# Ledger of designs, part 34: peptides against a protein of PDB entry 3ESW

Target 1, 322 residues: chain A of PDB entry 3ESW
Amino acid sequence: NNIDFDSIAKMLLIKYKDFILSKFKKAAPVENIRFQNLVHTNQFAQGVLGQSQHLCTVYDNPSWHSIVLETLDLDLIYKNVDKEFAKDGHAEGENIYTDYLVKELLRYFKQDFFKWCNKPDCNHCGQNTSENMTPLGSQGPNGEESKFNCGTVEIYKCNRCGNITRFPRYNDPIKLLETRKGRCGEWCNLFTLILKSFGLDVRYVWNREDHVWCEYFSNFLNRWVHVDSCEQSFDQPYIYSINWNKKMSYCIAFGKDGVVDVSKRYILQNELPRDQIKEEDLKFLCQFITKRLRYSLNDDEIYQLACRDEQEQIELIRGKTQ

## One batch from the design tools (peptide; made by RFdiffusion4, then SolubleMPNN)

Design b1_p11_3_s4 (from b1_p11_3, 6 letters changed)
Fold by OpenDDE base, seed 3:
Structure b1_p11_3_s4 (fold): chain B 322 residues (1-322), chain A 11 residues (1-11)
Amino acid sequence: as target 1 above (322 residues)
Amino acid sequence: DLIERILKKLE
């Protein structure tokens, strides 16, 4: 009996797809109960849920994308991308062009567009006066600042003229296109929107130890790539653990298609205790939120994303011996 | 027998 290996292979592929799709069906009542109990009893789980409700969807705004593209110097950006792409001898149509675009956006954003703000300049004395500024603390936003999703305002007094300068911490990325200054929060917020405005697959990465960055899905590299706008860094996930010798416990990535614990990519040494949640509960939480985010997707989209997720999980377990 | 068992595990 000639075993029809082609027929068997086709049947196995169909059954495998059905098996994968079955994992993304509507949550069972027991899973809903487990989820509700977890977010009501665990503060870290509640925080992850709260962040997912904002970060997974806020950047998918076509109106914001248009405003971003109208604000950036696209002629300069594409001129520089084309120059570097041609210099390395790549042909048109290669997926690697998008990697060059992201690298130029990192350069443009840090060098030409946005500014790091440790302390603001004095509103009265003018430019390069931040050295004269003394922090007085933080306050709530005033009526004008509240229009731009401001959570807190840092207050500074000028040692030279005695005037007060306000540094509002805006969460509205459109306002950040105007102010063009901030710290890691403002940098990552606006840069995430910028990358999204070019139609890229982007995740916002939250680190519990007070840092934030992006991941971009490179079609050329066929993986998620570390991107930090503050550091003008592309594909350097080791910079925090190795270069900074930073101690970290959790890194969570938030995207439109899922929430993923990416701690293994970034925590290479000096791991802090992971005592905020049980590992099984964190895994369940991320999977449950991801399942909800994909509820409206078709079977083909679900299958493609599930394949990508499995590849990422394999990468995270094996550790890239770079 | 083996293929049936594999298929049942994939169901």
Scores: peptide ipSAE 0.000, ipTM 0.389, DockQ to the pose 0.244
Fold by OpenDDE base, seed 1:
Structure b1_p11_3_s4 (fold): chain B 322 residues (1-322), chain A 11 residues (1-11)
Amino acid sequence: as target 1 above (322 residues)
Amino acid sequence: DLIERILKKLE
């Protein structure tokens, strides 16, 4: 009785595919009830849902992508990418080109394009006057600032001339192409859009302990890669826990195709209590939102993404990103 | 061997 192992393997693969696809079917009534109860009773869950409604879709704007590509010095960027690729890329295959692109975008963004703003320059005294600025607090946006999705404006007084300078915290990434300054929020917001504008798979990572960064899916490395525009960092997920000795509780990644708890990638030591939600409820929440984001995808797309998700989960469990 | 073969086809 020669067991046709190839036939059995094929049948198992078909059954496995069907099983995976079954997980992405329309939620059962009981799951909908659980979801509704969770987001209405748990503040952290409500926060994750609220962020997903914005961050998962806002960057998928073709008009914004065009504006970004028209604004950046593409000739400089591609010249630098081509130069680095010519040194090493041919031996490693074509997929490595995208990694070089992301690395150059990190360099270009930090060195040539965007500015870190602890304090603004005085509008009256001009450039390099931030040392003369005293914070007075924050207030709501005026009529002009409100046009650019601004919730908060930091107010500063110049110690030299006595004039008030406003630093609006814009959430409109197109406005940030003009202002070209900010802190981690503005940096990550615009840089996420920039990466998306090149057609890359990108996630926005929110850390509960007041930091944000990106992840890029590298076809060369075949995994999600840590990307921090503020630090000009590529594939260094350890920088927060190890280099900064930062204490953290939650890192949540938001992308067009899913919401994922990526805490295990970044929280390597000094873990803070994860007391905002039950672990099972957080897992359920992320899966539920991910399922909703994939409702319009075909079976093949769903299956490919599910395979990617499984590989990521294995990576996160094994701690292979050390 | 079967599990390894299945795993290789899932990769």
Scores: peptide ipSAE 0.007, ipTM 0.451, DockQ to the pose 0.124
Fold by OpenDDE base, seed 4:
Structure b1_p11_3_s4 (fold): chain B 322 residues (1-322), chain A 11 residues (1-11)
Amino acid sequence: as target 1 above (322 residues)
Amino acid sequence: DLIERILKKLE
């Protein structure tokens, strides 16, 4: 009996596809109840949900993409990309070009475009006066600041002139194109939008221990790649745990197609207690939100994303960035 | 490697 291995393989593939697709069908009533109970009873779960409602979709704004592309020095960016790409002997049309683009965007953003702001300069004394600034605390936004999704304003007094300088923590990335300064939050927020504006698959990574960065899906590397605009870092997920010796508990990635616990990619040592939620509940939560984000996708899109998810999970379990 | 190969075939 010639076992038609090809027929069996096809049948298995079909059944596997159907099985995968079945997982992404509309949530069962029991799953909805579990989800509702989890987000109502667990503060961490509620926080993840709240972040997902914003971070998963906010950057998918074509109007914002246009504004970004109009604001950036695209001529300089592409000139540098082309230069480095040619230097390494790559041919046009290779998927690796996008990696060069992201690396140049990291360079451009840190060196030419955006500024780190520990303390603002004095609005009266002018540039390079941040050393004279004393923090007085934080307050709510005024009427003008509120127009740009500002949650908090840091208040500083100049030791030289005595004037008050406001440092609004804007969450509107379009406003950040104007202000061109901030800390990790502003950096990551605007840089995420920048990467999205180039049509890239990007996730916003939230670390519970007060840092944020991006992941970019490299078609060349066929995986999610660590990207930190603050550090001008590409594919260096170890920098926090190893170089900084940072202690961390949770890293959660938020993208248009899903929410993923990526802690295993970044927490290589000095792991803090993961006591905010049960591991099974966090896994359920991320899967549930991911499922919701994919409700409008067709079966082929769902299947492709599911394959990508499985590859990522394997990577995360193995702890080997290929 | 095997799982990756299987996944690649499933893609």
Scores: peptide ipSAE 0.006, ipTM 0.491, DockQ to the pose 0.121
Fold by OpenDDE base, seed 5:
Structure b1_p11_3_s4 (fold): chain B 322 residues (1-322), chain A 11 residues (1-11)
Amino acid sequence: as target 1 above (322 residues)
Amino acid sequence: DLIERILKKLE
């Protein structure tokens, strides 16, 4: 009895595909009830939902992508990418090129384009005067600042000239292309948009313990790769737990195709209590939001993304980046 | 039967 293993394998793949697709059908009434109850009763769940409503879609704006590409020194960027790519001579050229691009964008962004702003320079005294600035507190945006999705404005007084300088915390990434300064929030916000503008698969990672970064899906490495614009870091998920000895509880990744708990990638030691939500409820929440984000996708897209999700889950469980 | 069992474990 020659077991036609090839036929069995094909049938298994078909049935597996159908099974996966069945999971991404419209949510059952019971799932909707569970979801509604969860987001109404759990503050952390409500926060994740609120973030997903913004972060999963805001960067998928073709007009913004055009503005970004018009603003960046593309000639310099591609010159540097081409230079580094030419050194490795890899036969897998097209896929690895994007890794070089992301690495150059990290360099370019930190070294040439954007500035860390602990305190603003004095508007009156000019550049390199931030050491003279004393924080007075924060206030709401004025009429001009409010045009650029500004939630708060930090107020500083210059110890030298006595003038007030406003540091609006803009959430409009297009405004950040002009201001070119900020902290981790502004850095990650604009850098996420920059990566998206090159057509890359990118997620925004929120850490509960007041940090944010990106993940890029490398076709070469066939996995999600840690990317931190503030640190000019590529594929160094350990920097927070190990290098910084940072204590963390949750890392949640937000992308157009899903919301994923990526805590296991970054929380390698010094784990804080995960007491904000039940683990089962968090898993359900992320899956539910992910399912909703994929409702308009075709069967092939859903299947491919589901395969990617499974590979990521395996990676996160094994703790080995293959 | 085997495929159904595998599918049930994937649930």
Scores: peptide ipSAE 0.007, ipTM 0.412, DockQ to the pose 0.292

Design b1_p11_4_s1 (from b1_p11_4, 5 letters changed)
Fold by OpenDDE base, seed 4:
Structure b1_p11_4_s1 (fold): chain B 322 residues (1-322), chain A 11 residues (1-11)
Amino acid sequence: as target 1 above (322 residues)
Amino acid sequence: DFELQLALEKL
């Protein structure tokens, strides 16, 4: 009996595809109950859900993409990309070009476009006056600031002129194209939108210990790549735990196609207690949200994403991001 | 900027 191994392999692949697709079908009533109970009883789960409702979808705005592309110096960006790409002897059309683009966007954003703001400059005294600024605390946004999804406004007094300067913490990334300043939140928010505006697969990574960064899916490397706009960092997930010696408990990635616990990529040492949620419940939560985000996708899209998810899970288990 | 972040965490 010539076992047609090719036919068996095809049948196994079909059955495997069907099995994978079956996992992404509408949640069973019991899963819905578990989800509802989890997000009503666990504050961390509520936070992850709330973040997913915003971060997974907000950057998929074609109008915003157009505004970004009209605002950036695309001529400078592509000139620099082309220069570095040619210098390394690559030909046009290689998937690696996107990695060069992301690296230049990191350079451009940090060096030419956006500014880190520890303290604002005095609105009255002008530029390079932040050293004269004393924090007075935070307050709610005024009527104008509220138009730009401002959650809080930091208040500073100038020691030189006595005037008050407001530093609104805007969450509207389009407003950040105007203000061009902030901390990790503003940096990551706008940079995530910038990367999305180039048609890239991007995730927003939230760390519980007050940092945020991006991941982009490199088609060349065939994996999620760490991207920190604040650090001008590409593929250096170790910088927080090793270079910064930062203690961390959770890193959660939020993208249009899913929510993923990426803690294992970034927490290489100095792990803090993961006591906010049971590991099984966090895994369930991320999977449940991911299923919801994929409900409108076709079977082929779902299958491709599931294969990507499996590869990422293998990577995260092996700890071999290098 | 690592130095800047360390400075902020000390604030």
Scores: peptide ipSAE 0.010, ipTM 0.445, DockQ to the pose 0.012
Fold by OpenDDE base, seed 3:
Structure b1_p11_4_s1 (fold): chain B 322 residues (1-322), chain A 11 residues (1-11)
Amino acid sequence: as target 1 above (322 residues)
Amino acid sequence: DFELQLALEKL
């Protein structure tokens, strides 16, 4: 009996595809009830849902992508990418070029484009005057600041001239292209948009312990790669737990195609209690939101993304990406 | 074949 292994493999792949697609069918009434109950009764679940409604879609704006690309020094960026790519002896057309692009964007953003703002400079005294600034607290946005999705404005007084300087915390990433300053929130917000503007698969990673960063899907590495614009960091998920000795409980990645608990990638030590939600409920929540985000995708897109999800889950369990 | 492996793991 010549077992046609190729025919068997093809049949298995068809059945597997059908099985995967069956998971992405319209949610059963019981799943909808479970979801509604979870987001209504669990504050953490409600927070994850709320973030997903914004972070999963806000960066998929072609108009914003155009504005970003018009604002960046693309000639400098590509010149540097080409230089480093050629230096390492890679052939044209290799998927690794995109990794070099992301590394240069990290360099460019931190070194040439954006500024960390612990305290603003005094609007009256000029540059390098932040040392003279005393925080007075926070206020609501004024009429001008309110145009740029500003939730709060930090107020500072100059110890030298006595003048007040406002530091609006803008959530509009297009306004951040003008202001070119902020903390981790502004950095990650704008940098996520920048990466998306190059057509990259990007997720926004929210850490419950007051940090945020990106993940980029490297086609060369065939995995999600840690990207922190604040740190100019590429593929260093350990920096928080090990280098910073940061204690963390949850890291949730938000992308156009899904919401994923990526805590296992970043929480290598100093784990805080994961007491905000049951693990089974968090898994259900992320899967349910992901399923909704994929509702308009075709069967092939759903299948490819599901294969990617399974690969990531295997990676996260095995710890093999070091 | 990674897909085949995944298919086999889910059988």
Scores: peptide ipSAE 0.047, ipTM 0.781, DockQ to the pose 0.666
Fold by OpenDDE base, seed 2:
Structure b1_p11_4_s1 (fold): chain B 322 residues (1-322), chain A 11 residues (1-11)
Amino acid sequence: as target 1 above (322 residues)
Amino acid sequence: DFELQLALEKL
């Protein structure tokens, strides 16, 4: 009996696809109850849900993508990408071009486009006057600042001229295209939008210990790649745990197609207690939100994303990027 | 085939 291994493999793949698709069906009533109870009783779960409601969808705005592309020096960016790709990229295949693009966007954003703002310059004294600025505290936005999704305004007094300078913490990434300054929050917010504007698969990674960065899905590497605009870092997930010796408890990635606990990618040492939620409840929460985000997708899209999810889980367990 | 491997791991 010649075992037709090809026929068996095909049947197995069909059954596997059906099995995977069955997991992404509409949540059972019991799962909805569990979800509601979890987000009402656990503050961390409520926070993750609240973040998902914003971060998973806000960057999928075609009008914003157009504004970004009109604002960036695309000629410079593509010239630099083409130059780097021409050296070696043709041998590795066309998919590597996108990795070069992300690397150039990191360079361009940090070197040419955006500025780190520990303290603002004095509005009266002009550029390079931040050293003269004393923090007075924070207040709510005024009527103009409120137009740009501003929750907090940091207030500074100039030691030289005595004038007050306001530093609004804008959450509107389009406003950040104008202001071109901020801290990790503003950097990551705008850079996430920039990457999305090039049609890339991007996640916003929230770390509980006051840092944020991106992940990009590389078609060349066939995995999620760490991207930090503040650090001009590509594929260096170790930077926080090893280089910074940062202590961390949770890293949660938020994308249009899912919410994923990516802590294992970034927390390599100095792990803080994961006491905010039960591990099973966090896993359930992320899966439940992910299912909801995929409800409008077809069976093939769901299947492809589920295959990516399984590959990522294997990667996160093995600790080796294959 | 990566999909086949995943399918085998889930059976």
Scores: peptide ipSAE 0.049, ipTM 0.782, DockQ to the pose 0.821
Fold by OpenDDE base, seed 5:
Structure b1_p11_4_s1 (fold): chain B 322 residues (1-322), chain A 11 residues (1-11)
Amino acid sequence: as target 1 above (322 residues)
Amino acid sequence: DFELQLALEKL
């Protein structure tokens, strides 16, 4: 009996594809009940859902992409990318060009474009006066600040002139193109939009212990790559756990195509208790939100994304960035 | 910048 191994392989591939696609079908009534109960009874689950409703879709705005590209010095950026790419003699192929682009965007953003703002400069005394600023607390936005999705305004008094300076914490990334200053939240928000404006696959990573960064999907490396605009960091997921000795419990990635627990990529030591939700319920929640985000996709798109998801899960289990 | 934040908390 000549076992037709090719026929068996084809049948296995078909069955595997069907199995994968079956996971992304419309949720059963029992799954909907489980989801509703989870988000109503678990505060962490409610928080993840709330973040997904914003972060998974807000950056997919063509009008914002145009404004970003019109605001950046594209001539400088591409000149620098071309210069660095030319040094490697094109041996690595065209896909590596995007990694050079992301590295230049990290450089450009930190060095030329955006500023870290621990304390604002005094509006009256001018530049380099932040040392003279005393925090008075925080308040809600005024009528002008509220136009730019501002939840909180930090208030500072100048010790030199006595004037008040407001530091509105804007969540509108288009306003951040004007203000060009902030902390990790403003940095990550605008930088996520910048990467999206170049047509890149990007996720926003939220850490429960008050930090945020990006991930970019490198076609060259064929994986998700850590990207932190604050640190000008590319592919250094260890910096928080090892270099900063930061204690962390959860890192959740939010993208247009899914929500993923990426804690295993970043929490290498000093893990805090994961007591906010049951692990099975978190896994269910992320999968359920991911299914909803993919409802409009065709079978081939769903299959390709599911293959990418499986590769990422293998990476996260093995602890090997291949 | 976590180092900056840590430096500022020590101030």
Scores: peptide ipSAE 0.010, ipTM 0.432, DockQ to the pose 0.011

Design b1_p11_4_s2 (from b1_p11_4, 7 letters changed)
Fold by OpenDDE base, seed 1:
Structure b1_p11_4_s2 (fold): chain B 322 residues (1-322), chain A 11 residues (1-11)
Amino acid sequence: as target 1 above (322 residues)
Amino acid sequence: SFELEQALKVL
């Protein structure tokens, strides 16, 4: 009997696909109990869940995407992308164009569009007066500021004119299109929305040690790529651990299709104690949230994403991110 | 694994 190896291979692939899909079925009662107990007993787990409820979905807003695209100088952006892409002579294929787009968006955002704000300018004295500003502390938003998802307002006094200037820490990224200033939080928030507005696969990366950045899924590189708008950085995951000598414990990526512990990509040295949650419980939590985010997807979408997840896990284990 | 799927596609 000639063993039909092709038929056996096809059956094995079907069984493998079914096995992968079985992991994304509705959670068993025992998994729901474990999840509930974890988020009620572990503060870090509760924080990750809370962030996922916002960051995984907030940027999937078509109205916001339209406002972004109407606000940016698209003619300038595409002119610069086309210019850089033309230098490669198309040798790398069309998929590299999106990498050039992200690199130009990083340039445009930092150089032409957004500003870093250590201290605001004085509202009375005008531009380039931040040197005259003394911090008085923080307070809650007023009635106008509260309309734009503002949790806190930094208060500054001008040493020259004595007037008070308010620096509201807006979390509404549409308001940030107007104000065009902030720190790492405002930068990453608006830049995440900008990348999403171009139809890109983007994750928001939260670092426990007070920094935030993006990841973009490059079809050319076939992997998640580090993107930091503050640093105008593309594919430099080492900058925090190596260049900054930053000590870190956790880096968690939040996207529409999943929550992933990406600490291994960024924590290359000077690892701080990971004592906030058991490693098995964090892995379970991220998988559980990811499963919930994928409940509306079809079997082919689930399978494709599961294959992508596996490739990323292999990359993170092998240290091939560099 | 994705590697297993790729290996099975070559088989």
Scores: peptide ipSAE 0.017, ipTM 0.508, DockQ to the pose 0.145
Fold by OpenDDE base, seed 2:
Structure b1_p11_4_s2 (fold): chain B 322 residues (1-322), chain A 11 residues (1-11)
Amino acid sequence: as target 1 above (322 residues)
Amino acid sequence: SFELEQALKVL
């Protein structure tokens, strides 16, 4: 009996696909109860859920993508990408072009477009006056600031002229295209939208220890790639743990297709206690939210994403950036 | 897994 290996392989693929798809079926009543109990009893779980409700969907706005593309100097960006790609990119294949694009967007954003703001310049004295600014505290937004999803306004007094300058902490990334300044939150928020506007698969990474960055799914590297707009960093997940010697407990990635604990990618040393939630409950939470985000996807999309999830989990266990 | 799918494509 000639074993038809092709028929066996096809049958195994079908069974494997069915098995994977079975994991993404609608949550059982018991899982829904577990989820509800977890988010009601655990503050960290509630925080992750709250973030997922915003960060997983807010950047999937075609109108915002158009506004971004109309605002950026696309001619400069593509000129620089084409120049770098022409050196060696053709040897590696066309998929590497997107990695060059992300690297140029990092350069452009940090050097040409956006500004770090520890303290605002004085609205009266003009540019380069931030050194003269004394913090007076924070307050709620006024009626104008409230239009741009502002939760907090930092208040500064100019030591030179005595005038008050407001620094609204805007969460509206379209307003950030105008203001072009902020800290890690504003940087990551707008940069996530920028990457999304180029049609890229992007996640927002939240670190519990007051930092945020992006991940981009490179089709060339076939993995999630660390991207930090503040640092102009591409594929350097070690910078926080090693270079900054930062102590960290949790890094959670939020994307349109899932929520993933990516702590193992970034926490290489100086790990803080992971005492905010049980590891099993965090794993369950991320999986449960991920399933919900995928409920409208077809079987092929679910299968492809599940294959990516498995590859990422293997990467995170092996500790090898491939 | 991608490894399984690749292994089954080579088969």
Scores: peptide ipSAE 0.006, ipTM 0.429, DockQ to the pose 0.125
Fold by OpenDDE base, seed 4:
Structure b1_p11_4_s2 (fold): chain B 322 residues (1-322), chain A 11 residues (1-11)
Amino acid sequence: as target 1 above (322 residues)
Amino acid sequence: SFELEQALKVL
């Protein structure tokens, strides 16, 4: 019996595709009940859901992408990318070019474009006066600040002139193109939008222990790559656990196509108790949200994303044996 | 200190 291995392989692939696609069908009533109960009873689950409702979709704004591309010095960026790309002897059109682009965007953003703001400069005394600023606390946004999705405003008094300076914590990334300053939240927010504006596949990573960064899907490396605009860091997921000796419990990635617990990529030591939710419930939650985000996708898109998800899960389980 | 700078980065 000439076992047509090719026919069997094709049939197995079809059945496997169908099996994968079956997981992404409309949620069963029991799954909906479980989801509703989870988000109503678990605060962490509610937080993840709330973040997903914003972070998974907000950056998919073509008008914002246009504004970003009009605001950046694209000539400088591409000049530097082309220079480094050519220096390393790569041919034009290689998938690795995008990795060079992301690395230059990290450089450009940190060195040329955006500023870290521990304390604001005094609005009256001018530049380089942050040393004279004393924090007075935080308050709600005024009517003008509220136009730019401002949740809180840090208030500072100048020790030199006595004037009050407001540091609004804007969540509108378009306003951040104007202000060009902030902390990890503003940095990650605007940088996520910047990467999205170049048509890149990007996730926003939230760490429960008050840090945020990006992941970029490298077509060259065929995986999600750690990207931290604050650190000008590319593919260094260990920096938090190892270099910073940071204690962490949860890292959750939010993208247009899914929500993923990426904690295993970043929490390499000093793991804090994961006591906010049961592991099975977190897994269920992320899968359920991911499934919802994919409802409008075709079968081929769903299958390709599911293959990517499986590869990522394998990577997260194996650890980076680099 | 580097630790203080890192602590400020998470705020």
Scores: peptide ipSAE 0.014, ipTM 0.488, DockQ to the pose 0.013
Fold by OpenDDE base, seed 3:
Structure b1_p11_4_s2 (fold): chain B 322 residues (1-322), chain A 11 residues (1-11)
Amino acid sequence: as target 1 above (322 residues)
Amino acid sequence: SFELEQALKVL
């Protein structure tokens, strides 16, 4: 009996694809009840849901992408990318070009485009006067500031002239293209939009211990790559736990196609208690939100994303980010 | 899925 191994292999692949697709069908009534109970009873779960409703979709705006590309010095960026790409002896058409683009965008953003703002300059005294500024606290936005999705305004008094300077914490990334200053929140917000404007697959990573960064999906490396605009860092997920000796409990990645607990990529030592939610409930929550984000996708898109998710889970379990 | 697809391509 000549076993037709090719026919068996094809049949197994079809059955496997069908099995994977079956996991992404509409949620059963029992799963919907579990989800509703979880987000109603657990504050951390409610926070993750609230963040997903904003961060998973807000950056997929074609009008914003156009404004970004019109604002950046694209000639300088591509000139620098082409120069570094050619220097390393790569051939045209290699998938590694996008890694060079992201590295140049990190350089350009930190060195040429955006500024870190510990304290604002005095509006009356002019440039390089931030050392004279004393914080008075925070206030709500005024009528003009409220037009740009401003949640809070930091208030500073100048020790030299006595005038008040306002530092609005804008959440509108288009307003940040004008102001060109902020802290980790403004940096990550605008930089996520910039990466998306180049057609890249990008996630926003939220850390519970007051930091935020990006992940980019490298087609060359065939994995998610750590990207921090504040640090001009590419593929250095260890910088927080090892270099900063930062203590952390949760890192959650938010993208158009899913929500993923990426804590294992970044929390290498000094782990804080994970006491905000049960591990099984967090896993369920991320899977449930991810399933909802994929409801409009076709079977081939769902299958490709599921394959990518399985590879990432294997990576996170094996600790192979070295 | 990729490991299974690769395992099935080697068969």
Scores: peptide ipSAE 0.009, ipTM 0.445, DockQ to the pose 0.142

